# Designs tried in a protein design run: peptides against a protein of PDB entry 5ONS. Part 157

Target 1, 181 residues: chain A of PDB entry 5ONS
Amino acid sequence: MFKKFDEKENVSNCIQLKTSVIKGIKNQLIEQFPGIEPWLNQIMPKKDPVKIVRCHEHIEILTVNGELLFFRQREGPFYPTLRLLHKYPFILPHQQVDKGAIKFVLSGANIMCPGLTSPGAKLYPAAVDTIVAIMAEGKQHALCVGVMKMSAEDIEKVNKGIGIENIHYLNDGLWHMKTYK

## One batch from the design tools (peptide; made by RFdiffusion4, then SolubleMPNN)

Design b2_p28_1_s4 (from b2_p28_1, 15 letters changed)
Fold by OpenDDE base, seed 3:
Structure b2_p28_1_s4 (fold): chain B 181 residues (1-181), chain A 28 residues (1-28)
Amino acid sequence: as target 1 above (181 residues)
Amino acid sequence: MPELSEEEKKALAERLAEEERAAELARE
């Protein structure tokens, strides 16, 4: 989503959200990420304005005090930014790729099934279309936010093709957009 | 409660990204 993204060229505008809209978004976030509820007041303090940065290709980034928290495309599900995920790693279920897959993930490549079933990888139960944090062998922090294109069960059985779609990865255009105030 | 402050967490994430960037550049 952000492989060719640049803040200067791809951001259209930024709007401050009304209180009612913020409440709706918070409810949606709790629905998508139930474990975030106790932390939501810390992530999105009531006293702080919430903004949406509108970008090309129908991308929207949710921000508070300049911090990039979540993003979505075409009003689909929200994804946490890697920066938020590094602070709150429990927001998403995890999948772990082997060491050999790291370089490809960091190039924006989708995660192939063998990278999730090989020694050094860890595959946890997850349904298709689940948003997941991509961990890596020997690494503490998530390298990528992805979407399961197959269930964990099918990845293990078929072990061929794209297992997880790469949505947002370390050092992509969104990552380099550190803040937006 | 998180052990690190928000600023420390952010700094840690940035350091990690720099390490990964360096590794990627070395690979290319």
Scores: peptide ipSAE 0.033, ipTM 0.534, DockQ to the pose 0.037
Fold by OpenDDE base, seed 5:
Structure b2_p28_1_s4 (fold): chain B 181 residues (1-181), chain A 28 residues (1-28)
Amino acid sequence: as target 1 above (181 residues)
Amino acid sequence: MPELSEEEKKALAERLAEEERAAELARE
């Protein structure tokens, strides 16, 4: 989603949200990520304005005090940014790729099944379309936010093709934004 | 509670980016 993304070229505008809209978004976030509810007041304090950064390709980024928190495309599900995920790693279920897959993940490549079934990888139960954090062997922090394109069961059985779609990865265009005020 | 500082995030990103650049050069 952000492989060729550039803040200067791909951001259209930024709007401050009304209170009613913020409430709706918070409810959506709790529905998607139930574990975030106790932390939501810390992440999105009531006293702080919430903004949406509108980007090309129908991408929207939710921000508070300049911090990039979540993003979505075409009003689909919200994804946490890696910066938020690094603070709150429990927001997403995890999958782990082997060391050899790291270089490909950081180039924006989708995660192939063998990278999830090989020694050093860890594959956990997950259904198709589940948003997941991609961890790596020997690394403590998530490298990527992805979406399961096959169930964990099918990844193990078929062990061929795209297992997880790469949505957002370290050092991509979204990561380089860092903040937006 | 926050797990990573901005400095730690930056350091991690830079290290991983260096690894990626090295991997790219190795593939050339």
Scores: peptide ipSAE 0.027, ipTM 0.461, DockQ to the pose 0.034
Fold by OpenDDE base, seed 1:
Structure b2_p28_1_s4 (fold): chain B 181 residues (1-181), chain A 28 residues (1-28)
Amino acid sequence: as target 1 above (181 residues)
Amino acid sequence: MPELSEEEKKALAERLAEEERAAELARE
């Protein structure tokens, strides 16, 4: 989603959200990520304005105090940014790739099944379309936010093809955006 | 994936946030 993303070229505008819209978004976030509910007050304090940065390709980024928190495309599901995920690693279920997959993940490549089934990888139960954090052997922080294209069960059984779609990865355009006020 | 209490999640989040900040500073 952010392979060729550049803040100067791809951001269209930024709007401050109304209270009612913020409440709706918070409810939506809790629905998607139930475990985030106790933390929403410190992630999105009531006293702080919430903004949407509108980008090309129908991408929207939710921000508070300049911090990029969540993003979505075409009003689809919200994804946490890696920066938020690094602070709250439990927001998403995890999958772990082996060391060999790291370089490909960081190039924006989708995660292939062998990288999730090999020694050094850890595959946890997850259904198709589940948004997941991609961890890696020997790395502390998530490398990528992805979407399961196969269930964990099928990844293990088939062990061929794309297991997880790479949505947002470390050092992509969104990562380098860093902040937006 | 570990089953963490809210207190453990908080401690983990704080630790990882600190590590992330340190890593960012090292890259600048």
Scores: peptide ipSAE 0.024, ipTM 0.523, DockQ to the pose 0.038
Fold by OpenDDE base, seed 4:
Structure b2_p28_1_s4 (fold): chain B 181 residues (1-181), chain A 28 residues (1-28)
Amino acid sequence: as target 1 above (181 residues)
Amino acid sequence: MPELSEEEKKALAERLAEEERAAELARE
């Protein structure tokens, strides 16, 4: 989603949200990520304005005090940014790739099944379309936010093809954006 | 992965947030 993303070229505008809209978004976030509810007042303090940065290709980024928190495309599900996920790693279920897959993940490549079934990988139960954090063998921080394109069970059985779609990865255009006020 | 208690989540979040900041500085 952000492989060719550049803040100067791909950001269209930024709008400050009304209180009612913020409440609706918070409800959506709790629905998607039930475990986030106790943390929302810390992540999105009531005293701080919430903004949406609108980008090309129907991408929207939710920000508070310049921090990039969540993003979505075409009013689909919200994804946490890697920066938020590093602070709150429990927001998403995890999958772990082996060391050999790291290079490809950081190039924006989708995660292939063998990278999830190898000895250094850890594959946890997850249904298709689940948003997941991609961890890596020997690393403490998520490398990528992805979407399961196959169930964990099918990844293990078939063990070929695209297991997880790479949505947002470390050092992509969104990562380099850092802040937006 | 076993689910963490709220206290464990808080402790983990704080530690990993600090590690992320340190890692970012190390990459600069």
Scores: peptide ipSAE 0.028, ipTM 0.560, DockQ to the pose 0.040

Design b2_p28_2_s1 (from b2_p28_2, 12 letters changed)
Fold by OpenDDE base, seed 1:
Structure b2_p28_2_s1 (fold): chain B 181 residues (1-181), chain A 28 residues (1-28)
Amino acid sequence: as target 1 above (181 residues)
Amino acid sequence: SLEEEYLKAVEENASDDELIELAKKLLE
């Protein structure tokens, strides 16, 4: 989603959200990520304005005090940014790729099944379309936010093709955006 | 370390509640 993303070229505008819209978004976030509820006041303090950065390709980034928190495309599900995920790693279920897959993940490539089933990888139960944090052997922080294109069960059984779609990865355009005020 | 404990919990498929509690400690 952000492989060729550049803040200067791909941001269209930024709007401050109304209270009612913020409430709706918070409810949606809790629905998507139930574990975030106790932390939501810390992540999105009531006193702080919430903004949406509108980007090309119908991408929207939710920000508070310039911090990039979540993003979505075409009003689909929200994804946490890696920066938020690094602070709150429990927001997403985890999957772990082996060392060999790291370079491909960081190039924006989708995660192939063998990278999730090989020694050094760890595959946890997850259904298709589940948003997941991609961890890596020997790394402490998530490398990528992805979406399961196959269930964990099918990844193990088939062990071919795209297991997880790479949505947002370290050093992509969104990562380099850092803040937006 | 607290970080190691968190990672261990993830490996053991701990509940979100458990992971949240461990994460709280990491953020203190």
Scores: peptide ipSAE 0.013, ipTM 0.387, DockQ to the pose 0.091
Fold by OpenDDE base, seed 4:
Structure b2_p28_2_s1 (fold): chain B 181 residues (1-181), chain A 28 residues (1-28)
Amino acid sequence: as target 1 above (181 residues)
Amino acid sequence: SLEEEYLKAVEENASDDELIELAKKLLE
């Protein structure tokens, strides 16, 4: 989603959300990520304005005090940014790739099934379309936010093709966008 | 910090190989 993203070229505008809209967004986030509810006031303090950075290709980034928190495309599901996910790693279910897959993930490549079934990888139960954090063997921080393109069961059985779509990864255009005020 | 080092490398347009190595360290 952000492989060719550039803040200067791809950001259209930024709007401050009304209180009612913020409440709606918070409810959506809790629905998507039930475990986030106790932390939501810390992530999005009531006293702080919430803004949406509107980008090309119908991408929207949710920000608080310049911190990039979540993003979505075409009013679809919200994804946490890697920066937020590093602070709150439990927001997403995890999948783990082996050490050899790291370089490919960081190039924006989709995660192939063998990278999820090889020694050093860990494949956890997940349905198609589940948003997941991509972890790596021996690493503490997520290197990618992805979407299951096959169920975990099918990945294990078929072990061929794209298992997880790479949505957001370290050193992509969104990562380079450190803050936006 | 490792993150600062990585971000500095990005700003300096380091090679993909260098960025990957720094990212690997950052992820530890």
Scores: peptide ipSAE 0.020, ipTM 0.385, DockQ to the pose 0.045
Fold by OpenDDE base, seed 2:
Structure b2_p28_2_s1 (fold): chain B 181 residues (1-181), chain A 28 residues (1-28)
Amino acid sequence: as target 1 above (181 residues)
Amino acid sequence: SLEEEYLKAVEENASDDELIELAKKLLE
């Protein structure tokens, strides 16, 4: 989603959201990520304005105090940014790729099934279309936010093709934004 | 910090290989 993304070229505008809109978004976030509910007031304090950065290709980024929190495309599901995920790693279920897959993930490549079934990888139960954090063997921080294109069960059985779509990865255009005020 | 070093490298238009290596360190 952000492989060719550039803040200067792809951001259209930024607007401060109304209270009613913020409430709706918070409810949606809780629905998508039930475990975030106890932390939502810390992540999005009531006193702080919530802004949405509108980008090309129907991408929207939620920000609070300049911190990039979540993004979505075409009014689809929200994804946490890697920066938020690093602070709250429990927001997403995890999948682990082996060491050899790191360089490919960081180039924006999708995660192939063999990279999730190799000895250094760890594949956890997850349904198709589940948003997941991609962890790496021997690393503590997520390197990618992805979407299961196959269920974990099918990844093991088929073990061929794209297992997880790479949505947002370390060193992509979104990561380079860092903040937006 | 490692993050600052990485971001500086980005600003200086470092090669993809260099950025990947720095990013790997950030994940440790």
Scores: peptide ipSAE 0.022, ipTM 0.346, DockQ to the pose 0.042
Fold by OpenDDE base, seed 3:
Structure b2_p28_2_s1 (fold): chain B 181 residues (1-181), chain A 28 residues (1-28)
Amino acid sequence: as target 1 above (181 residues)
Amino acid sequence: SLEEEYLKAVEENASDDELIELAKKLLE
C-alpha cells in the first residue's frame, strides 16, 4: 500500500474530525481490535483532536498530536501503523517469518508460505482475511502489517503461494512520514 | 537512539542495504 508512497506527493489534505466522528471511529476500532479498548484513552486522549490525513488512492491516516496511529483504504478496515504496533504489540495476532524472509518483507514483497512454515518461522492459527503482525525470528518488534490470504491451516497444508499480503512494512512510505502535524 | 539513526539515514538517502540493516537493529 505504501511502497511508492511519498508524503510530499501523495498527501492531499488533512482535516480535523468532529467529536461525533471520532466516537464512531473509536467504536469501530474496538470492534476490530477488542483488546485495544482499555488502552484507547491513552492512544487517543479525549482532550486531543483527531485528524485524518487524506492521501491518494483513497488512503486515510488517523493521527493524534502528529502521531500516525491507524490507516485504511477506501473506507475498509483500519490497520495499525507499525509505530503504534511497536508500542502495543498485542493489537494484532502475530505470525513469525524466518530470518531469510526478512529482506523480502522489507522490500514490500508478500509473504510466501514457505517463509511461514520453515524452521525459525512460527505459524499461529488465523483465518483468511485476518490482519496480522509479521514478526521476525529472534526479533521483538513487528516488521510488517499484513493480511492473511490463506488460513494458517491452508498455509501449512498447501505450503505454496502467497500466504500473507504485505500491507505496511518498515522503511515504506508510511514509516518515513514519522509524524504529521 | 536507533530510531533516530535510522531516520537520519533515511533523510540522507542511504542505500536500501544500509536501511535494511538499521531496520533489523530496530527489531531487536
Scores: peptide ipSAE 0.023, ipTM 0.342, DockQ to the pose 0.045

Design b2_p28_2_s2 (from b2_p28_2, 11 letters changed)
Fold by OpenDDE base, seed 3:
Structure b2_p28_2_s2 (fold): chain B 181 residues (1-181), chain A 28 residues (1-28)
Amino acid sequence: as target 1 above (181 residues)
Amino acid sequence: SLEERYLQAVKDNASYDELAELAKELLK
């Protein structure tokens, strides 16, 4: 989603959201990520305005005090930014790729099944279309936010093809968009 | 370790610039 993204070229505008819209978004976030509910007041304090940065390709980034929190495309599901995920790693279920897969993930490549079933990888139960945090063998912090293109069960059984779609990865265009005020 | 430094930086509410630099090195 952000492989060719550049803040200067791909950001269209920024709008401040109304209270009613913010409430709706918070409810949606809780629905998508139930574990985030106790933390939403900390992530999105009531006293702070919430803004959406509108980008090309129908991408929207939710921000508070310039911090990039979540993003979505075409008003689909929200994804946490890696920066937020590093602070709150429990927002997403995890999958772990082996050491060999790291370089490919960091290039924006989708995660292939063997990278999730090999020694050093850890595959946890997850249904297709689940948004997941991609962890790296031997590393504490997520390097990618992805979407399961196969269930964990099918990844293990088939062990061929794209297991997880790479949506947002470390050092992509969104990552380099550190803040927006 | 670098991981410990990054984690501490997160806890200390370091700027994204600082976190980004640490994160880049962390996952190289």
Scores: peptide ipSAE 0.030, ipTM 0.584, DockQ to the pose 0.078
Fold by OpenDDE base, seed 4:
Parts: structure tokens; sequence; C-alpha cells
Structure b2_p28_2_s2 (fold): chain B 181 residues (1-181), chain A 28 residues (1-28)
């Protein structure tokens, strides 16, 4: 989603959200990420304005105090940014790739099934279309936010093709967009 | 910083292997 993203070229505008809209978004976030509810006031303090950065390709980025928190495309599901995920790693269910897969993930490549079934990888139960945090063997921080293109069960059985779609990865265009006020 | 070094490597079009090595430290 952000492989060729550039803040200067791909950001259209930024708007401050009304209270009613913020409440709706918070409810949606809780629905998507049930475990986030106790932390939501810390992530999105009531006293702080919430803004949406509108980008090309129908991408919207939710920000508070300049921090990029979540993003979505075409009013689809919200994804946490890697920067937020590093602070709150429990927001998403995890999948782990082996050390050898790191270079490919960091190039924006989709994650192939063998990279999820090999020694050093850890594949956890997850349904197709689940948004997941991609961890790396022996590493503490997620390097990618992805979407399951196959169920974990099918990844193990078939073990061929794209297992997880790479949506947002370390050092992509969104990552480079550190803050936006 | 380690992050700055990583970002610079990307800007310099470092190989994926080089980026992976830097990422090992960054992702600890």
Amino acid sequence: as target 1 above (181 residues)
Amino acid sequence: SLEERYLQAVKDNASYDELAELAKELLK
C-alpha cells in the first residue's frame, strides 16, 4: 500500500474530526481490536484533537498530536501503523517469519507460505482476511502489517503461494512519514 | 542512530541482504 508512497506527493489534505465522528471511529477500533479498549484513552486522549490525513488511492491516516496511529483504504478496516504497533504489540495477532524472509518483507514482498512454515517461523491460527502483525525470528518488533490471504491451516497444508499480503512494512512510505500535524 | 543508519542504507539502495542485517539490530 505504501511502497511508492511519498508524503509530499501523495498527501492531499488533513482535516480535524468532529467529536461525533471520533466517537464512531473509537467504537469501530474497539470492534476491530477488542483488546485496545483499555488503552484507547491513552492512544487517543479526549482532550487531543483527532485528524485524518487524506492521501491518494483513497488512503486515510488517523493522527493524534501528529502521531500516525491507524490507516485505512476505501473506508475499509483500520490498520495500526507499525509505530503504534511497536508501542502496543498486542493490537494485532502475530505471525512470525524466519530470518531469511526479512529482506523480502522489507522490500514490500508478500509473504510466501514456505516462509511461514519453515524452521524459525511460527504460524498461529488465523482466518483468511485477518490483519496480522508480522514478527521476525528472534526479534521483538514487528516489521510488517499484513493480511492473511490464506488461513493458517491452509498455509500449512498447501504451503505454496502467497500466505500473507504485505500491507505496511518497515521503511516504507508510511514509516518515513514520522509525524503529521 | 540505528534507525538512521537503516534509513540511509535504504536511500543508498543497499542490497536486501544488507538491509536485512541492519534490520536484525533494529528489530531487537
Scores: peptide ipSAE 0.036, ipTM 0.574, DockQ to the pose 0.038
Fold by OpenDDE base, seed 2:
Structure b2_p28_2_s2 (fold): chain B 181 residues (1-181), chain A 28 residues (1-28)
Amino acid sequence: as target 1 above (181 residues)
Amino acid sequence: SLEERYLQAVKDNASYDELAELAKELLK
């Protein structure tokens, strides 16, 4: 989603959200990520304005005090940014790729099944379409936010093709955006 | 609680590495 993303070229505008819209978004976030509910007041304090950065290709980024928190495309599901995920690593279920897959993930490539079933990888139960944090062997922080294109069971069984779609990865255009005020 | 300790670390602007360590048990 952000492989060729540049803040200067791909950001259209920024708007401040009304209270009612913020409430709706918070409810959606809790629905998508039930474990986030106890932390939502810390992540999005009531006293702080919430803004949406509108980008090309119908991408929207949710921000508070300039911090990039979540993003979505075409009003689909919200994804946490890697920067938020690093602060709250429990927001998403995890999958772990092996050492050899790291360089490909960091190039924006989708994650192939063998990279999730090989020694050094760890595959946890997850249904298709689940948003997941991609961890890596020997690394402490998530390298990527992805979407399961196959269930964990099917990844193990078939063990070929795209297992997880790469949505947002370390050092992509969104990562380098850092803040927006 | 573990969650309270984690939240306090966030408020104290702890490093991502420190936060990651404190959050390990929360991932279980």
Scores: peptide ipSAE 0.029, ipTM 0.513, DockQ to the pose 0.771; fails the geometry check
Fold by OpenDDE base, seed 1:
Structure b2_p28_2_s2 (fold): chain B 181 residues (1-181), chain A 28 residues (1-28)
Amino acid sequence: as target 1 above (181 residues)
Amino acid sequence: SLEERYLQAVKDNASYDELAELAKELLK
C-alpha cells in the first residue's frame, strides 16, 4: 500500500474530525481490535483532536497530535501503523517469518508460505483476511503489518504461494512519514 | 526469553490483558 508512497506527493489534505465521527471510529476500532479498548483513551485522549490525513488512492491515516495511529483504504478496515504497533504490540495477532524472509518483506514483497513454515518461523492460528503483525526470527519489533491470504491451517498444508499480503512494512513510505501535524 | 514468552502467550491465545503486561515488559 505504501511502497511508492511519499508524503509530499501522495498526501492530499488533512481534516479534523467531528466528535460524532470520532466516536464511530473508536467503536469500529474496538470492534476490530477488542484488546485495544482499555488503551484507547491513552492512544486517543478525549482532549486531543483527531485528524484524518487523506492520501491518494483513497488512503486515510488517523492521527492524534501528529502521531500516525491507524490507516485504511477505501473505507475498509483499519490497520495499525507499525509505529503504534511497536508501542502496543498486542493490538494484532502475530506471525513470525524466518530470518531469510526479512529482506523480502522489507522490500515490500508478500510473505510466501515457506517463510512461515520453515525452521525459525512461527505460524499461529489465524483465519483468512485476519490482519496480523509480522514478526521476524530474532527480532523484537514487528517489521510488517499484513493480511492473511490463506488460513494458518492452509498455509501449513499447501505451503506454497502467498500466505500473507504485505500491507505496511518498515521503511516504506508510511514509516518514513513518521509524523504529520 | 521474554520475546519467546510473549509469542507463546500469543500461541496459547492469552487474554489481551496478559499480552499487554508482557508487551510492557518487552518495551522496557
Scores: peptide ipSAE 0.024, ipTM 0.508, DockQ to the pose 0.064

Design b2_p28_2_s3 (from b2_p28_2, 10 letters changed)
Fold by OpenDDE base, seed 1:
Structure b2_p28_2_s3 (fold): chain B 181 residues (1-181), chain A 28 residues (1-28)
Amino acid sequence: as target 1 above (181 residues)
Amino acid sequence: SLEEKYLEAVKNNASYDELIKLAKELLK
């Protein structure tokens, strides 16, 4: 989603959200990420304005105090940014790729099944379309936010093709955006 | 070689910054 993304080229505008809209978004976030509920007031304090950065290709980034928290495309599900995920790693279920897959993930490539089934990888139960944090063998912080294109069960059985779609990865355009006030 | 350097970095648990740098060169 952000492989060719550049803040100067791809951001259209930024709007401050109304209270009613914020409430709806918070409810959606809790629905998508139940574990976030106790932390939501810390992540999105009531006293702080919530903004949406509108980008090209119908991408929207939710921000508070300039911090990029979540993003979505075409009013689909929200994804946490890697920066938020690094602070709150429990927001997403995890999958772990082996050491050999790291370089490809960091280039924006989708995660292939063998990288999730090989020694050093860890594959956890997850259904198709589940948003997941991609961890790397030997690393503490997630390197990618992805979407399951196959169930964990099918990844293990088929062990061929794209297992997880790479949505947002370290050093992509969104990562480089850092803040937006 | 560049590949050997990358593999060594991974083995030594290099930082993501270092891995990104090496990966970009390797995959170019």
Scores: peptide ipSAE 0.314, ipTM 0.842, DockQ to the pose 0.025
Fold by OpenDDE base, seed 5:
Structure b2_p28_2_s3 (fold): chain B 181 residues (1-181), chain A 28 residues (1-28)
Amino acid sequence: as target 1 above (181 residues)
Amino acid sequence: SLEEKYLEAVKNNASYDELIKLAKELLK
């Protein structure tokens, strides 16, 4: 999603949200990520304005105090940014790739099944379309936010093809954006 | 080789900044 993303070229505008809209978004976030509810007031304090950065390709980024928190495309589900996920690793279920897969993930490549079934990888139960944090063997911080293209069960059985789609990864255009006020 | 350097960096738990740098070079 952000492989060729550039803040200067791909951001169109930024709007401050009304209180009612913020409430709706918070409810949506809780629905998507139930575990975030106790932390949402810390992540999005009531006293702080919430903004939406509108980007090309129908991408929207939710921000508070310039911090990029969540993003979505075409009003689909929200994804946490890696920066937020590093602070709150429990927002997403995890999958772990082996050491050899790291370089490919960091290039924006989708995660192939063998990278999830090989020694050093850890494959946890997850259904198709589940948004997941991609962890790496020996690393404590997620290097990618992805979407399951196969169930964990099928990844293990078939062990061929794209297991997880790479949506957002370290050093992509969104990562480089850092802040936006 | 670059591949060996990358694998060594991974083995030594190098920072993501270093891994990203090496990965980019490797993929050129």
Scores: peptide ipSAE 0.057, ipTM 0.671, DockQ to the pose 0.026
Fold by OpenDDE base, seed 4:
Structure b2_p28_2_s3 (fold): chain B 181 residues (1-181), chain A 28 residues (1-28)
Amino acid sequence: as target 1 above (181 residues)
Amino acid sequence: SLEEKYLEAVKNNASYDELIKLAKELLK
């Protein structure tokens, strides 16, 4: 989603959200990420304005005090930014790729099944279309936010093709967009 | 402390379930 993303070229505008809209978004976030509810006031303090950075390709980035928190495309599901995920790693269920897959993930490549079933990888139960954090063998922080293109069960059984779609990864265009006010 | 446990779990790449469990404990 952000492989060729550039803040200067791909950001259209930024709008401050009304209270009612913020409430709706918070409810959506809680629905998507039930475990986030107790933390939501810390992540999105009531006293702080919430803004949406509108980008090309129908991408919207939710920000508070310039911090990029979540993003979505075409009003689809919200994804946490890696920066937020690093602070709250429990927001997403985890999958772990082996060391060999790291360079490919960081190039924006989708995660292939063997990278999830090989020694050093850890594959946890997850249904297709689940948004997941991609961890890496020997690394502390998530490398990528992805979407399960196969269930964990099918990844193990089939062990061919794209297991997880790479949505947002370290050093992509969104990552380099550290803040936006 | 619970905070230390949580941070240690993060450092050790604990599972989602473990992390959320610890996070909930921190909020009690």
Scores: peptide ipSAE 0.134, ipTM 0.689, DockQ to the pose 0.107
Fold by OpenDDE base, seed 3:
Structure b2_p28_2_s3 (fold): chain B 181 residues (1-181), chain A 28 residues (1-28)
Amino acid sequence: as target 1 above (181 residues)
Amino acid sequence: SLEEKYLEAVKNNASYDELIKLAKELLK
């Protein structure tokens, strides 16, 4: 989603959201990420305005005090940014790739099944279309936010093809954006 | 080689900053 993203070229505008819209978004976030509820007031304090940075390709980024929190495309589900996920790693269920897969993930490549079934990888139960945090063997911080293209069960059985789609990864255009005020 | 340097960095549990730097050179 952000492989060729550049703040200067791909950001269209930024708007401050109405309180009613913010409430709706917060409810949606709790629905998508139940574990976030106790932390949502810390992540999105009531006193702070919530803004949406509108980008090309129908991408929207939720920001509070300049911090990039969540993003979505075409009014789809929200994804946490890696920067938020690093602070709150429990927001997403995890999958772990082996050491060999790291370089490919960092290039924006989708995660292939063998990288999730090999020694050093850890595959946890998850249904298709689940948004997941991609962890790496020996690392404590997620390097990617992805979407399960196969269930964990099917990844183990088939063990071939794209297991997880790479949506947002370390050092992509969104990562480099850092903040937006 | 770049590949060897990257593998060594991974083995030594280098930071993501270091790995990203090496990966970009390796995969560009």
Scores: peptide ipSAE 0.310, ipTM 0.852, DockQ to the pose 0.026

